# Ledger of designs, part 150: peptides against a protein of PDB entry 4GXB

Target 1, 277 residues: chain A of PDB entry 4GXB
Amino acid sequence: VPTEEVSLEVLLSNGQKVLVNVLTSDQTEDVLEAVAAKLDLPDDLIGYFSLFLVREKEDGAFSFVRKLQEFELPYVSVTSLRSQEYKIVLRKSYWDSAYDDDVMENRVGLNLLYAQTVSDIERGWILVTKEQHRQLKSLQEKVSKKEFLRLAQTLRHYGYLRFDACVADFPEKDCPVVVSAGNSELSLQLRLPGQQLREGSFRVTRMRCWRVTSSVPLPSGSTSSPGRGRGEVRLELAFEYLMSKDRLQWVTITSPQAIMMSICLQSMVDELMVKKS

## One batch from the design tools (peptide; made by RFdiffusion4, then SolubleMPNN)

Design b2_p23_5_s2 (from b2_p23_5, 7 letters changed)
Fold by OpenDDE base, seed 1:
Order: sequence, then structure tokens, then C-alpha cells
Structure b2_p23_5_s2 (fold): chain B 277 residues (1-277), chain A 23 residues (1-23)
Amino acid sequence: as target 1 above (277 residues)
Amino acid sequence: SYWDEINSLYLNKTFENPVFDPS
């Protein structure tokens, strides 16, 4: 691709548009820096955020496709898909809420976390009770962003990334599930016929390994097939999980977001490695 | 291709978990 100056749109979690002038040859970090500069985010906080490729759904919700790689060219990546549904989104890229403290010290960082958290609650990624919702709404009306975040940090699935409904082979074959990644785990929520909502928690520390496979080769210029029709690519995330002492079992999730799930696992592992060191 | 390079990072690759705790 020829090197040219272009205008690139990057969205925040709440859909706010950030327009940056970049080169088509700019890599992910270059674009991220441009976005940070546009937002007046300090350089020392850039590392707490990443750029993600997402597909915008009809309702405006984001289906995360993957995190943009360091070598990747964001402009090329998004435009090569030849669909206006694909967007680039800025989001925090750490899992431990303790890192919020560093980000919240800065006005821009605080605003980014606040906007993301509000959006995550509105989208149902963060689970709230009626009372909690009332409290959050009150804080939002008062524009008490720090207090809002402190309360949000205590909520179920705070900091989680929620995926589109998909299928898993656990606890039974072909179970419809909603997968969420966060707090060093994959949470699988399912409702079987005649049963209450169940949640399976798969801690990353109990995963020996994982892999992503495809039954059909991915078409050129596509990271996933949005449709599940005949002949479409089916991605699967399989992880070997320690169910009990000395008992490993493979769990397989069939999802077009299998790659993104794998990225989340890797990211959570990386963060745990940092903590271990 | 551009996308092949990206996909190759994830597809058909087994990631061994360094923080796996068998205990």
C-alpha cells in the first residue's frame, strides 16, 4: 500500500469518534500515539490502552474481532475489510483493576475509564443489581466519576469483555453460552431448557494450554465469518482444563470470536506473568 | 497475504500456559 496521509476514525467504547491524521504505513503504536495525543492522554498512560478491531452491530454494540498487533497497519486492516461495519476502538488493555488507580490519576485517563465503564454497564457486560444500578445512576448524575468507578470495580464482571452468544461443548455438547473474559478467567453463562442460569468459571491458571482451529480456511481479507451458513468458516477455541486433581479435560468453544478469546487468554496470562515476576 | 500473517499467529497453534498451576 502506498504511503499516504489519511484521516482515520477511532472510536471510544461509548462511540465517541476520535479523528486522527496518520500515514497508511503507520503501525498500531503510531496510531495509538496519535489517538493519545488527540485526547491529551499522557505518554506514560498509553500502555494501559490498546486498539481493537471490532464489528459494529446494528444496535451499535461492538463485537470484538481482535486486538491490533504491533506490526499491523490499522488503516489498512480496517479498510481492507471493505465494510463500514468494521471499526477501530480504543479500550483499556489490562485486567487487574488495581491498574485503574494509575489511570484514574489523570483527568483524561479517568474520563476514558469512566466512559468505558458506563458503556459496559449499558451493554450489560457488567452485571448490576437494581440497587447498584440506582447508586450508579445517582453517581452518574452527579458526575462523580471516581466514585462511580470505585463502585463499578466491585461489580460482577467488572473489567470483563463479553462476547457474542456462541456454542460450547461444556457442560454438554452444543450448549448455547455467553462467554466473558476477565479476572483471569473465562466465564461461560448458559441457560439450559428448564434450568436456571448457570455460570461456569474457567480460571486461566487451570488451563494447561489452548488452541484456535478452523474447519474451513479463512477467506483472504477476513478475520472471521459473521455468518454461520453452509461453507462458512467455523472457528473453535479449545483449552485443556484441570477439572480436578490430575484430571484434564478439553473444553471447546465454537465462536467466530475464537481468535479474540485466545488473545484475551494470552493477555491475561501475560499480565499474570508480570505479577509473578 | 496481510491477513494470512495475522491469522497465522493464532490459528492451529497450541499455546502452552506458563502460569498453569497443576496443584
Scores: peptide ipSAE 0.665, ipTM 0.960, DockQ to the pose 0.776; fails the geometry check
Fold by OpenDDE base, seed 3:
Structure b2_p23_5_s2 (fold): chain B 277 residues (1-277), chain A 23 residues (1-23)
Amino acid sequence: as target 1 above (277 residues)
Amino acid sequence: SYWDEINSLYLNKTFENPVFDPS
């Protein structure tokens, strides 16, 4: 790709647009640094955030496609898709809420976490009761960002990434599920007609291995998007899980976001390794 | 190609989990 100066738009979780001037040849870290500079985010906090490729739905919700890798060229990655639905989003990239304490010490970091958390609640990624929602709204009206975050940190699925509805072979074949990744697990939520909500928790420490497969190679310059099932491209995430003592079983999730799920698993594993060191 | 390189990192690759606890 020829090296040229371009304007690149990066979105925050709340939809705020950040415009940065970069080179087409700039890698992910270069773009991330440019965004941080534009936001006045300190250098020592840059590592707590990452750039993600997402598809913006009609309702404004984001479907995460993948995390941009260090060697990627964000401008090329987003523009090659030739659709304005695809966006680059800045989001925190750690799982343990303990790291929030470091980020919250800075005004810009606090604002980023606050905006992300508000968005996650509004989108239903963080699960709240009616009473909790009332409390959160009250804090939001007061613009008490620290207190808001402290309350949010106690909520179910805080810090999780929620995926679009997909299909799994658990607990039975062809079950419609909503997958969420966070807290070193994959949470599979199942609601069958006339039945109560069921949730399966798959802890990363009980996964021996995982893989992503496709029926056909992904088209060059394109990414499978949730809800737009190209009949020929069927992505699956399969992981071998320790169901009980000495009993391993494969679980398979069929989703256009299988790559993103795998990236989440890798990221959670990496964070766990750091904590054990 | 650019996209082939990206996809090759994830597709048809088995990731062995270093933090797997069989206990």
Scores: peptide ipSAE 0.664, ipTM 0.960, DockQ to the pose 0.749
Fold by OpenDDE base, seed 5:
Structure b2_p23_5_s2 (fold): chain B 277 residues (1-277), chain A 23 residues (1-23)
Amino acid sequence: as target 1 above (277 residues)
Amino acid sequence: SYWDEINSLYLNKTFENPVFDPS
């Protein structure tokens, strides 16, 4: 692609649009720096955020496709898909809420975390009780961003990334599940007809390995996989999990977001490695 | 394709977990 100056739209979690002028040849970090400059985010906080490729649903919800790689060209990546549904989103890229303290010290960082958290609650990614919801609304009305975040940090699935409904072979074959990644785990929520909500927690430290595989594209409905034709590619994430002492079992999740799930696992592992060093 | 190349970084690869705790 020839090097040209272009206008690139980057969205925040709340749908706010940030327009930046970049080169088509600018890599992910260059674009991220441009976005940071536009937002007046200081350089020392840039590393706490990343750019993600998402598919925007009709209701405005984001389905995360993947994290943009450092060598990647964001403008080329998003435009090559030739669909207006695909967007680039700026989001927090760390898992440990302790890092919020660093980000919250800056007004812009605070605003970004606040906007993301509000959005995550509104989208149901963060689980809240009725009482907690009331408290959060009160704080939001008062525009008390710090207090809002402090309360949010105590909530279930704070900092998690929620995926679209998919299928797993656990606890039984072909079980409909909602997967969420966070706190060094994959949470699988299952609601069978007439049954209570069941949750399986798979801690990353108990995963020996994982892999993503693709099957032959099946002629399926309107959802095209990124970069491929009208056929849905069935992606699977399989991980080998330590169920009990000396007992490993493979768990397989069938999802178009299997790559993103794998990226989350890698990211969580990387963060854990930093904490152990 | 550009996307196929990027996706190949993740597809059909087994990632061994360095923080796996067998205990």
Scores: peptide ipSAE 0.665, ipTM 0.960, DockQ to the pose 0.864
Fold by OpenDDE base, seed 4:
Structure b2_p23_5_s2 (fold): chain B 277 residues (1-277), chain A 23 residues (1-23)
Amino acid sequence: as target 1 above (277 residues)
Amino acid sequence: SYWDEINSLYLNKTFENPVFDPS
């Protein structure tokens, strides 16, 4: 692709648009720096955020496709898909809420975390009771961002990334599940008709390995989103899990977001390695 | 292709977990 100056749109979690002037040849870090500069985010906080490729749903919700790699060209990555549904989103890229303290010391960082958290609650990624919702709304009306975040940090699935409804072979074959990644785990929520919500927690430290497979070759230049054109690309995430002492079992999740799930696992593992050092 | 190269980073690769605790 010829090197040209272009205007690139990057979205925040709440859908706010950030326009940056970049080169088509700029890599992910270059674009991230441009976004940070546009937002007046200090350089020392850039590392707490990443760029993600997402598909915008009809209701405005984001389906995460992948985290952009360092070598990727964000402009090329998003435009090559030839669909307006695909967007680049800025989001925090750490899992431990303790890092929020570093980010929220800065006004811009605080605003980013606040906007993301509000969005995650509105989208149902963070689970809230009726009373908690009332408290959060009160704080939002008062524009008490720090207090809002402190309350949010105590909520179930704070900091989790929620995936679209998919299928798993746990606890039974072909079970409809909602997968969420966070707190060094994959949470699988199952609601069968007439039954109570069941949740399975798969801790990363109990996963020996994982892999992503495709039954159909991924079309060149397309995300494996269900419904586009030719045969359904079936992506599967399989991980070998320590179910009990000396008992390893493979768990398989069938999802178009299998790659993103794998990226989350790797990211959580990387963060755990940093903490152990 | 550009996308094939990106996808090849994730597809059909087994990631061994360095923080796996068999205990």
Scores: peptide ipSAE 0.664, ipTM 0.960, DockQ to the pose 0.818

Design b2_p23_5_s3 (from b2_p23_5, 6 letters changed)
Fold by OpenDDE base, seed 2:
Structure b2_p23_5_s3 (fold): chain B 277 residues (1-277), chain A 23 residues (1-23)
Amino acid sequence: as target 1 above (277 residues)
Amino acid sequence: SYWDEIDSLYLNKTFHNPVFDPS
């Protein structure tokens, strides 16, 4: 692609549009810096955020495709898909809520976290009780962003990334599940007909390894572009999990977002490694 | 291709977990 100056739209979690002028050859970090500059986000806070490729659903929700890699060209990545459904989204890229403290100290950081959290609650990624919802609404009406976030930090699945409904072989084969990644785990929520919601928690520290596979050979030159019909590439995330002492079992999730799930796992692992160091 | 390179980073690759605790 020839190097040209282009206008690139980057969305916040709430759908707010950030328009930046970049080069087609700008890599992810370059674009991220441009977005940060546009938002007046300090340089020292840039590392707390990442750019993600997402597919915008009809309801405005985002289906995360992948985290943009350092070597990626965001403009090329999004435009090559030739679909307006695909967007680039800025989102926080850490898992431990303790890092919120660093980000919240800055007005822009606070606003970003607030907008993201509001959106996550509205989308049902963060689970709230009726009472909690009332409290959150009250705080939102008061525009008390810090207090809102403090309350949100206590909520179930705060900081989680929720995936589209998919299928897992746990606890039984072909179980419909909703997977969420966060707090160093994969949460699998299962609702079987006539049964209560069941949640399986798979802690990353109990995963020996994981792998993403495709049942269909990727044609040479085929993009994992979601633009390929829903049915063409069946991606699976398989992880080997320590169910009990000395008992390892493979769990397989069949999802178009298997790559994103893997990215989340790696990201959570990386963060845990930093904490152990 | 551009996309093949990206996909190759994740597809058909086994990631071993350095923070795995078998205990």
Scores: peptide ipSAE 0.639, ipTM 0.956, DockQ to the pose 0.769; fails the geometry check
Fold by OpenDDE base, seed 5:
Structure b2_p23_5_s3 (fold): chain B 277 residues (1-277), chain A 23 residues (1-23)
Amino acid sequence: as target 1 above (277 residues)
Amino acid sequence: SYWDEIDSLYLNKTFHNPVFDPS
């Protein structure tokens, strides 16, 4: 692709549009810096955020496809898909809520976290009780962003990424599940007809290994290429999990977001490695 | 290709977990 100056749209979690002028040859970090500059986010906070490729649903919800790689060209990546449903989204890219303290010290960082958290609650990614919801709404009406975030940090699945409904072979074959990644785990929520919600928690530290496979040969091109029906390419995330002492078992999740799930696992592992150093 | 390179980073690759705790 020839190097040209272009206008690129980057979305925040709440759908706010940020337009930046970049080169088609600009890599992910260059684009991220441009977005940060547009938002007046200080340089020392840029590392707490990443750019993601998402597919926007009709209801405005985002289905995360993957995190953009450092060597990637965001403009090329999104435009080559030739579908307006694909967007680039700015989101925080760390898992430990302790890092919120660093980001919240800055007005822009605070606003970004607040907007993301509000969106995550509205989308049902963060689980809230009726009472908690009332409290959050009150704080939102008062525009008390810091207090809002402090309360949100205590909520179930705060900081998690929620995936689209998919299928797993646990606890039984072909079980419909909702997978969420966060807090160094994959949470699998299962609701069978007439039964209560069941949750399986798979801690990353108990995963020996994982792999993403495709049962159907991928045509030459991105796994995120438009026109692929949900049934055309069956991606699977398989991980070997320590169920009990000296007992490993493979768990397989069938999802078009298997790659994104793998990226989340890698990211969580990386963060854990930093903590152990 | 550009896309094949990206996909190859994740597909059909086994990731071994360095923070795996067998205890």
Scores: peptide ipSAE 0.640, ipTM 0.956, DockQ to the pose 0.744
Fold by OpenDDE base, seed 3:
Formats: sequence, structure tokens, C-alpha cells
Structure b2_p23_5_s3 (fold): chain B 277 residues (1-277), chain A 23 residues (1-23)
Amino acid sequence: as target 1 above (277 residues)
Amino acid sequence: SYWDEIDSLYLNKTFHNPVFDPS
């Protein structure tokens, strides 16, 4: 790719636009540093955030496609899709809420976490009761960001990434589920007509291995291309799970976000490894 | 190529979990 100076737009969770001037040859870290500089985020906090490729839905919600890897060229990755629906988003990239303490000590870090958390609640990624929602709204009106985050940290699925509705073979074949990744697990939520909400929790420590496959061969560079829906490309995440003692079973999720799910698993594993060291 | 590297990272690759606990 020819090296040229370009303007790149990066979005925050709340939809705020950050424009940065970068080179087309700049890698993910270079762009991330440019965004951090624009936001006045200190260097020691850059590592707590990552750039993500997302598809903006009609309602403004983000469907996460993948996390940009260090070797990627963000400008090339997003523009090659030839659709305005695709955006680059800055989001925190750690899972353990304990790391919030480090980020919250800085004004910019606090604002980023606050904006992300507000957005996650508004989008229903964080699950709240009516009373909890009232309390959160009160804190939001008072702009008590630290208190807001402290309350949010106690909520169900805080820090999780929620995926679009998809299909799994759990608890039975072709079950519609909503998958969320966080706290070293995949949460599969199922609500069948006339039934109560059911949730299956798959802890990463009980996954022996996982893989992403496609029923249709994908041409190079088309893993995140527009039009690669269920009808054309059926991506599947399969993981081998320890259901009980000495009993392994494969669980398969069919989703266009299978790659992102795999990335989340790898990210959670990496964080767990750091904790063990 | 650039795109081949990205695709190969995710597709048809089995990730073995180093933090797997069989107990």
C-alpha cells in the first residue's frame, strides 16, 4: 500500500468522533497513540485500550467485527470494506474490573470508562433492574462519574461484550441465543417463547480448545466484508468444553461474529495467564 | 500478503487453551 498522509476517524463508545492524521502505513499501535494524544490520554494508560472494527447498525448500535491486531493497518482495514457502516472504535480491552482503578485515576481515563459504561447500559449489554437503572440515572444526572462506575461494577455483565443474536447447538440444536463475553466466560442467554430466561455459563478454564470455521471458503481479505451474512458465509465457533468430570463435549455457535468471539476468548486467556504469572 | 496474514490468524486454526483445568 502506498504511504500517504490521511485523516482517520475513530469513534468512542458514545459516538464521539476523534479525527487523527496518520499515514496509511501506520500500524494499529501508531494509530492508537495518535488517538491517545488527541484525547490527552497519558502513555501509561494506552495499553488498557484497543481499537476495534465495528459495523454500525441502523439504530446506532455497534456490532463488533474484530479487534485490530498490532500488525494491521487500521486505515487499510476499514477503508477496504468500502462501506460507511464500518467504523473504528476505541474501547477498553481488559476484562478484570480491578484494572478500572488504574484507569479511573486519570481524568481522561475516567471519562472514557464512564462513556463506555453509559453506552453499555443504554444498549442493554449491562443488565440492570428498574431500581438500579433509576439509581444510575440519578448519578448520571449529577455527573458523578466515579460513583456511577462503582455502582456499575457491581452489575450483571459489567465489562462484558454483547454479541448480536445468533444460533447455538446448546442447549439443543438450532437454539437462538445471545452470547456475551466477559469475566473469563461466554454467557449464552436463551429466551424461548413463554419460557423464563435461561443462561448457560461457559468458563474459559473449562475450555480445552476452540476453533473458527466456515462452511464456505472465504477469499482473502473478506472475513469482515459486507454481504458476508449467514446465507453466504456461515462462520462457526466451536469449543470443546468440560461439561463434567472427564466428559468433554463440543459446543458450536453459528454467528458472523465467530471471529470476534474467538478473539475475546484469546484475550481472556491472555489476561488469565498474566494473573497466574 | 497483508490480507492472507489476517485471515490465517483466525480461520481454521485450533487454539489450545494453556489455562485449561481438567480437574
Scores: peptide ipSAE 0.640, ipTM 0.956, DockQ to the pose 0.685
Fold by OpenDDE base, seed 4:
Structure b2_p23_5_s3 (fold): chain B 277 residues (1-277), chain A 23 residues (1-23)
Amino acid sequence: as target 1 above (277 residues)
Amino acid sequence: SYWDEIDSLYLNKTFHNPVFDPS
């Protein structure tokens, strides 16, 4: 692609649009720096955020496709899909809520975390009771962002990324599940007809390995290409899990977001490695 | 191609977990 100056739209979690002037040849980090500059986010906080490719649903919710790689050209990655439903989103890219303390010290960082958290609650990614919801709304009305975040940090699935409903072979074959990634785990929520909600937790430290496969040959182009409906490409994430002592079992999730799930696993593993150092 | 390179990073690749705890 010829190098040209272009206007690129990057969204925050709440749908706020950030327009940046970049080159078509700018890589992910270059674009991220441009976004940070536009938001007045200090350089030392840039590393707490990443750019993600997402598909915007009809209701405005985001289906995460992948985290943009360092070598990617964000303008090319999003425009080559030739669909306006694909967007680039800025989101925090760490899992341990302890890092919130560093980000919250800055006004811009605080605002970003606040906006993301509000959005995650509104979208049902963070689970809240009726009373908690009332408290959160009260804090929003008072514009108490720090207090809001402190309360949110205690909530179930805070910091998790929630995926679209998909299918897993656990606990039984062809089970409809909602997968969420966070806190060094994959959470699989299952609600069978007439039954209570069941949750399975798969800790990353008990995963020996994982792999993403496709049941059908991928056409030339990215797995993110438009027109690859549910029926055309079946991506699967398979991970080998330590179910009990000396008992490894493969668990397979069938989802268009299998790549993103794999990226989350890699990211969580990387963060755990840093903590062990 | 550009897209093939991206896909190759994730597809048909086994990731071994360095923080796996078999205990």
Scores: peptide ipSAE 0.636, ipTM 0.956, DockQ to the pose 0.727

Design b2_p23_5_s4 (from b2_p23_5, 6 letters changed)
Fold by OpenDDE base, seed 2:
Order: C-alpha cells, then structure tokens, then sequence
Structure b2_p23_5_s4 (fold): chain B 277 residues (1-277), chain A 23 residues (1-23)
C-alpha cells in the first residue's frame, strides 16, 4: 500500500467517533498516539489503552476480532476487510481494576473509563442487579463519574470482555455458552434446558496451555466453492485446565472469536507476570 | 491476505502458560 495521508475513524466503546489524520503506513502505536492526541490523553496513559479490530453488530454492539498488534497498520487492517461493519475501537487494555486509579486521575482517562463502563453495562457485559442498576442510573444522572466507576468496580464481570454466544464441550458436548474474559479467568456462562444459569470459572493460573486451531468444513459434494471465505473457517480455542489435583482436562471452545480469546489469555498472563515479578 | 498473515500468528500454536500453578 502506498504511503498516503488518510483520515481514519477510531471509535470509543460507546461509539463516539474520533477522526485522526494518519499515514497508511502508520503502525498501531502511531495511530494510538494520534488518537490520544486528539482526545488530549496524556502520553503516560497511552499504555493503558489499545486499539482493537471489531465487527459492529446490528444492535451496535462490538464483536471483538483481535487486538491490533504493534506491527499492524490499522488503516490497512480495517480497510482490507472491505466491510463497513469492521471498526477500530479504543479500549482499556489492562485487567486489574487497580490500574483504574492511575487512569482516573486524568480527566480524559476518567471520561474514557466512564464511557466504556457505561457502554459495557448497557451491553450487558457487566452484570448488575436491579438495585445496582438504580444506583448506577442515579450516579449517571448526577454525572458523578468517579463514584460511578467505584460502584462499577464492584460489579460482576467488571473489566471483562464479553464474547458472542458460542459453543463449548464443557460441561457437555456442544453446550451453548457465553464466554467472558477478565479477572484472570475465562467465565463460561451456560443455560441448559430446564436448568438454571450456570457459570464455569476457568482461572488462567490453572491453565497449563492453550491453542487456537482452525478447520475447514469438508465440502459436501463436488461443488468446490472457489476461494473459501473466512466465514467457512471454524476456529476453536482449546486449553488444558487443572480440574483437580493432578487432573488435567482439555476444554474446547468453538468460536469465531477464538483468536481474540487467545489474545485475552495472553494479555492476562502477561499482566500476571508483571505482578509476579 | 493481510488478515490471513496476521491470523497465522495465532493459529495452530500451543502457548504454554508461565504462570501456571500446578498446586
């Protein structure tokens, strides 16, 4: 791609559009810096955020595809997909809510976290009770962003990334689940017929390893569809989990977002390593 | 494609967890 100056749209979690002028050859960090500058986010807070490639669903929700890597060219990454559904989103990229304290000290950081949290609640990524919802709405009406965040930090799945409904082989084969990543775990929520909502918590520290695999369905019949589109590829995330003492079991999640799940796992692991050192 | 190249970085690789606690 020739190096050209282009206007790139980056969305916040709430859908707010940030237009930045960048080069087509600008890498992720360059674009991130441009976004930060546009938002007046200080340089020392840039590292708390990342750019993500997402697919915008009909309801406006974001299906996260991947975190843009350092070597990626965001303009190319999004435009190469040739679909308006794909967007670049700015979102916080840390998991431990303790880091919120650093970000919240800055007005722009506070606003970003607030907007993200509001959006996550509205989208059902953060789970709230009726009473909590009332309290949050009250704080939102008062535009008490700090208090709102403090309350939100106590909520179930605060800081989690919620994935689209998918399938897992746990606890049973072909079990429909909703996966969320956060708090150094993968949460698998499932509702089996006639049963209450169940949640399986898979702590990262109990995962020995994980792997993403792809498979192409065998064409049924002689109709070789030329150039199988990405939509025909099945992705699976498999992780080996310590179920009990000395008992490892593989858990497999079948999801188009398997790559993103893997990225989340790595990100959570990285953060844990930093804390451990 | 550009995406395929990026995707290849994640596919068919086993990531060992350095923070795995077998205890």
Amino acid sequence: as target 1 above (277 residues)
Amino acid sequence: SYWDEIESLYLNKTFLNPVFDPS
Scores: peptide ipSAE 0.653, ipTM 0.959, DockQ to the pose 0.844
Fold by OpenDDE base, seed 4:
Structure b2_p23_5_s4 (fold): chain B 277 residues (1-277), chain A 23 residues (1-23)
Amino acid sequence: as target 1 above (277 residues)
Amino acid sequence: SYWDEIESLYLNKTFLNPVFDPS
């Protein structure tokens, strides 16, 4: 691709648009730095955020496709898909809420975390009771961002990334589930008709390995995976899990977001490795 | 293609977990 100066749109979690002037040849870090500069985010906080490729759904929610790699060219990555549904989103890229303390000390960092958290609650990524919701709304009306975040940090699935409804072979074959990644785990939520909500927790430390596989594309009117052909490509994430003592079992999730799930696993593993050092 | 190359980084590869605890 020829090197040209272009205006690139990067969205925050709440849909706020940030326009940056970059080169088509700029890599992910270059674009991230440009976004940080536009937002007046200090250099020492850039590392707490990443750029993600997402598909914007009809309701305005984001379906995460992948975290942009260092070698990627964000402009090329998003435009090559030839669809306005695909966007680049800035989001925090750490899992441990303790790092919020570093970010929220800065006004811009605080605003970013606040906007992201509000969005995650509104989209149902963070689970709240009626009373908690009332408290959060009160704090939002008062614009008490720090207090809002402190309360949010105590909520179920704070800091989790929620995926679109998909299928897993847990607890039974072909079970519809909602997968969320966070707190060094994959959470699988299942609600069968007339039954109580069930949740399975798969801790990363009990996963020996994982892999993503693709099947032959099926005839479809839409493309389920970016960069693939006209047909629907079925992706599967499989991980080998320690179910009990000396008993490993493969768990398979069928989802177009299998790659993103794998990225989350690697990211959580990386963070755990840092903590062990 | 550009996307095929990116996806090849993730597809059909087994990632071993260095923080796996078999205990």
Scores: peptide ipSAE 0.650, ipTM 0.958, DockQ to the pose 0.880
Fold by OpenDDE base, seed 1:
Structure b2_p23_5_s4 (fold): chain B 277 residues (1-277), chain A 23 residues (1-23)
Amino acid sequence: as target 1 above (277 residues)
Amino acid sequence: SYWDEIESLYLNKTFLNPVFDPS
């Protein structure tokens, strides 16, 4: 791709548009820095955020496709899909809420976390009770962003990334589930016939390994789209989980977002590695 | 393709978890 100056749109979690002038040859970090500069986010906080490729649904919700790699060219990555549904989104890229403290110390960082959290609540990624919702609304009306975040940090699935409804082979074959990644786990929410809503928690520390596979080979020379049509390539995330002492079992999730799930696992592992060191 | 190259980083690879705790 020829190097040219272009205008690139990057969205915040709440859909706010950030327009940056970049080169088509600018890599992910270059674009991220441009976005940070546009937002007046200090350099020392840039590392707490990442750029993600998402597919915007009809209702405006974001289906996360993948985190942009360091070597990627965001402009090329998004435009090569030849669909206006694909967007680049800025979002925090850490899992431990303790890191919020660092980000919240800055006005811009605080605003970003606040906007993201509000959006996550509105989209149902963060689960709230009626009372909690009342409290959050009150804080939002008062524009008490710090207090809002402190309360939000205590909520179920705070900091989680929610995926589109998909299918898993656990606890039974072909179970419809909603997968969420966060707090060093994959949470699988399911409702089996005649049963109440159940949540399966799979802690990353109990996963020996994982893999992403495709049932159909990707066509060579063709643009593979994450939003594959009906009946196209099926992606699966499989992880080997320690169910009990000395008992490993494979769990398989069938989802177009299997790659993104894998990225989340790797990201959570990386963060745990940092804590372990 | 550009996408194929990116997907190849994730597809058909088994990632061993360094923080796996068998205890």
Scores: peptide ipSAE 0.649, ipTM 0.957, DockQ to the pose 0.842
Fold by OpenDDE base, seed 5:
Structure b2_p23_5_s4 (fold): chain B 277 residues (1-277), chain A 23 residues (1-23)
Amino acid sequence: as target 1 above (277 residues)
Amino acid sequence: SYWDEIESLYLNKTFLNPVFDPS
């Protein structure tokens, strides 16, 4: 792609648009720096955020496709898909809520975390009780961002990334599940007909390995892959999990977001490695 | 395609977990 100056749109979690002038040849970090400058985010906080490729649904919800790698050219990455559904989103890229303290010290960082958290609650990524919801609304009305975040940090699935409904072979074959990644785990929520909500927690430290595979199924209306036609490719994430002492079992999740799930696993592993060093 | 090249980085690879605790 020839090097040209272009206007690139980057979205925040709440849908706010940030327009930056960049080169088509600018790499992910260059674009991220441009976005930070536009937002007046200080340089020392840039590392707490990443750019993600997402597919925007009709209702405005984001389906995360992947995190942009350092070597990527964000303008090329998003435009090569040739669909207006795909967007670039700025989001927090760490898992441990302890890092919120660093980000919250800055007004811009605080605003970004606040906007993301509000959005995550509104989208149901963070689970809240009725009472908690009331408290959060009260704080939001008062525009008490710090207090809002402190309360949010105590909520179930705070900091998690929620995926679209998909299928897993656990606890039984072809089970419909909602997968969420966070707190060094994959949470699989299952609601079978006539049954209560069940949750399976798979801690990353109990995963020996994982892999993503692709297959070409017969035409199915629900399966889609980014940049490809609907029903052309089926992606699966499989991980080998320590169910009990010396007992490993493979768990397989069938999802168009299998790659993103794998990226989340690697990201959580990387963060855990930093903590162990 | 550009996407296919990136996707190939993740597909059909087994990632061993360095923080796996068999205990």
Scores: peptide ipSAE 0.651, ipTM 0.958, DockQ to the pose 0.840

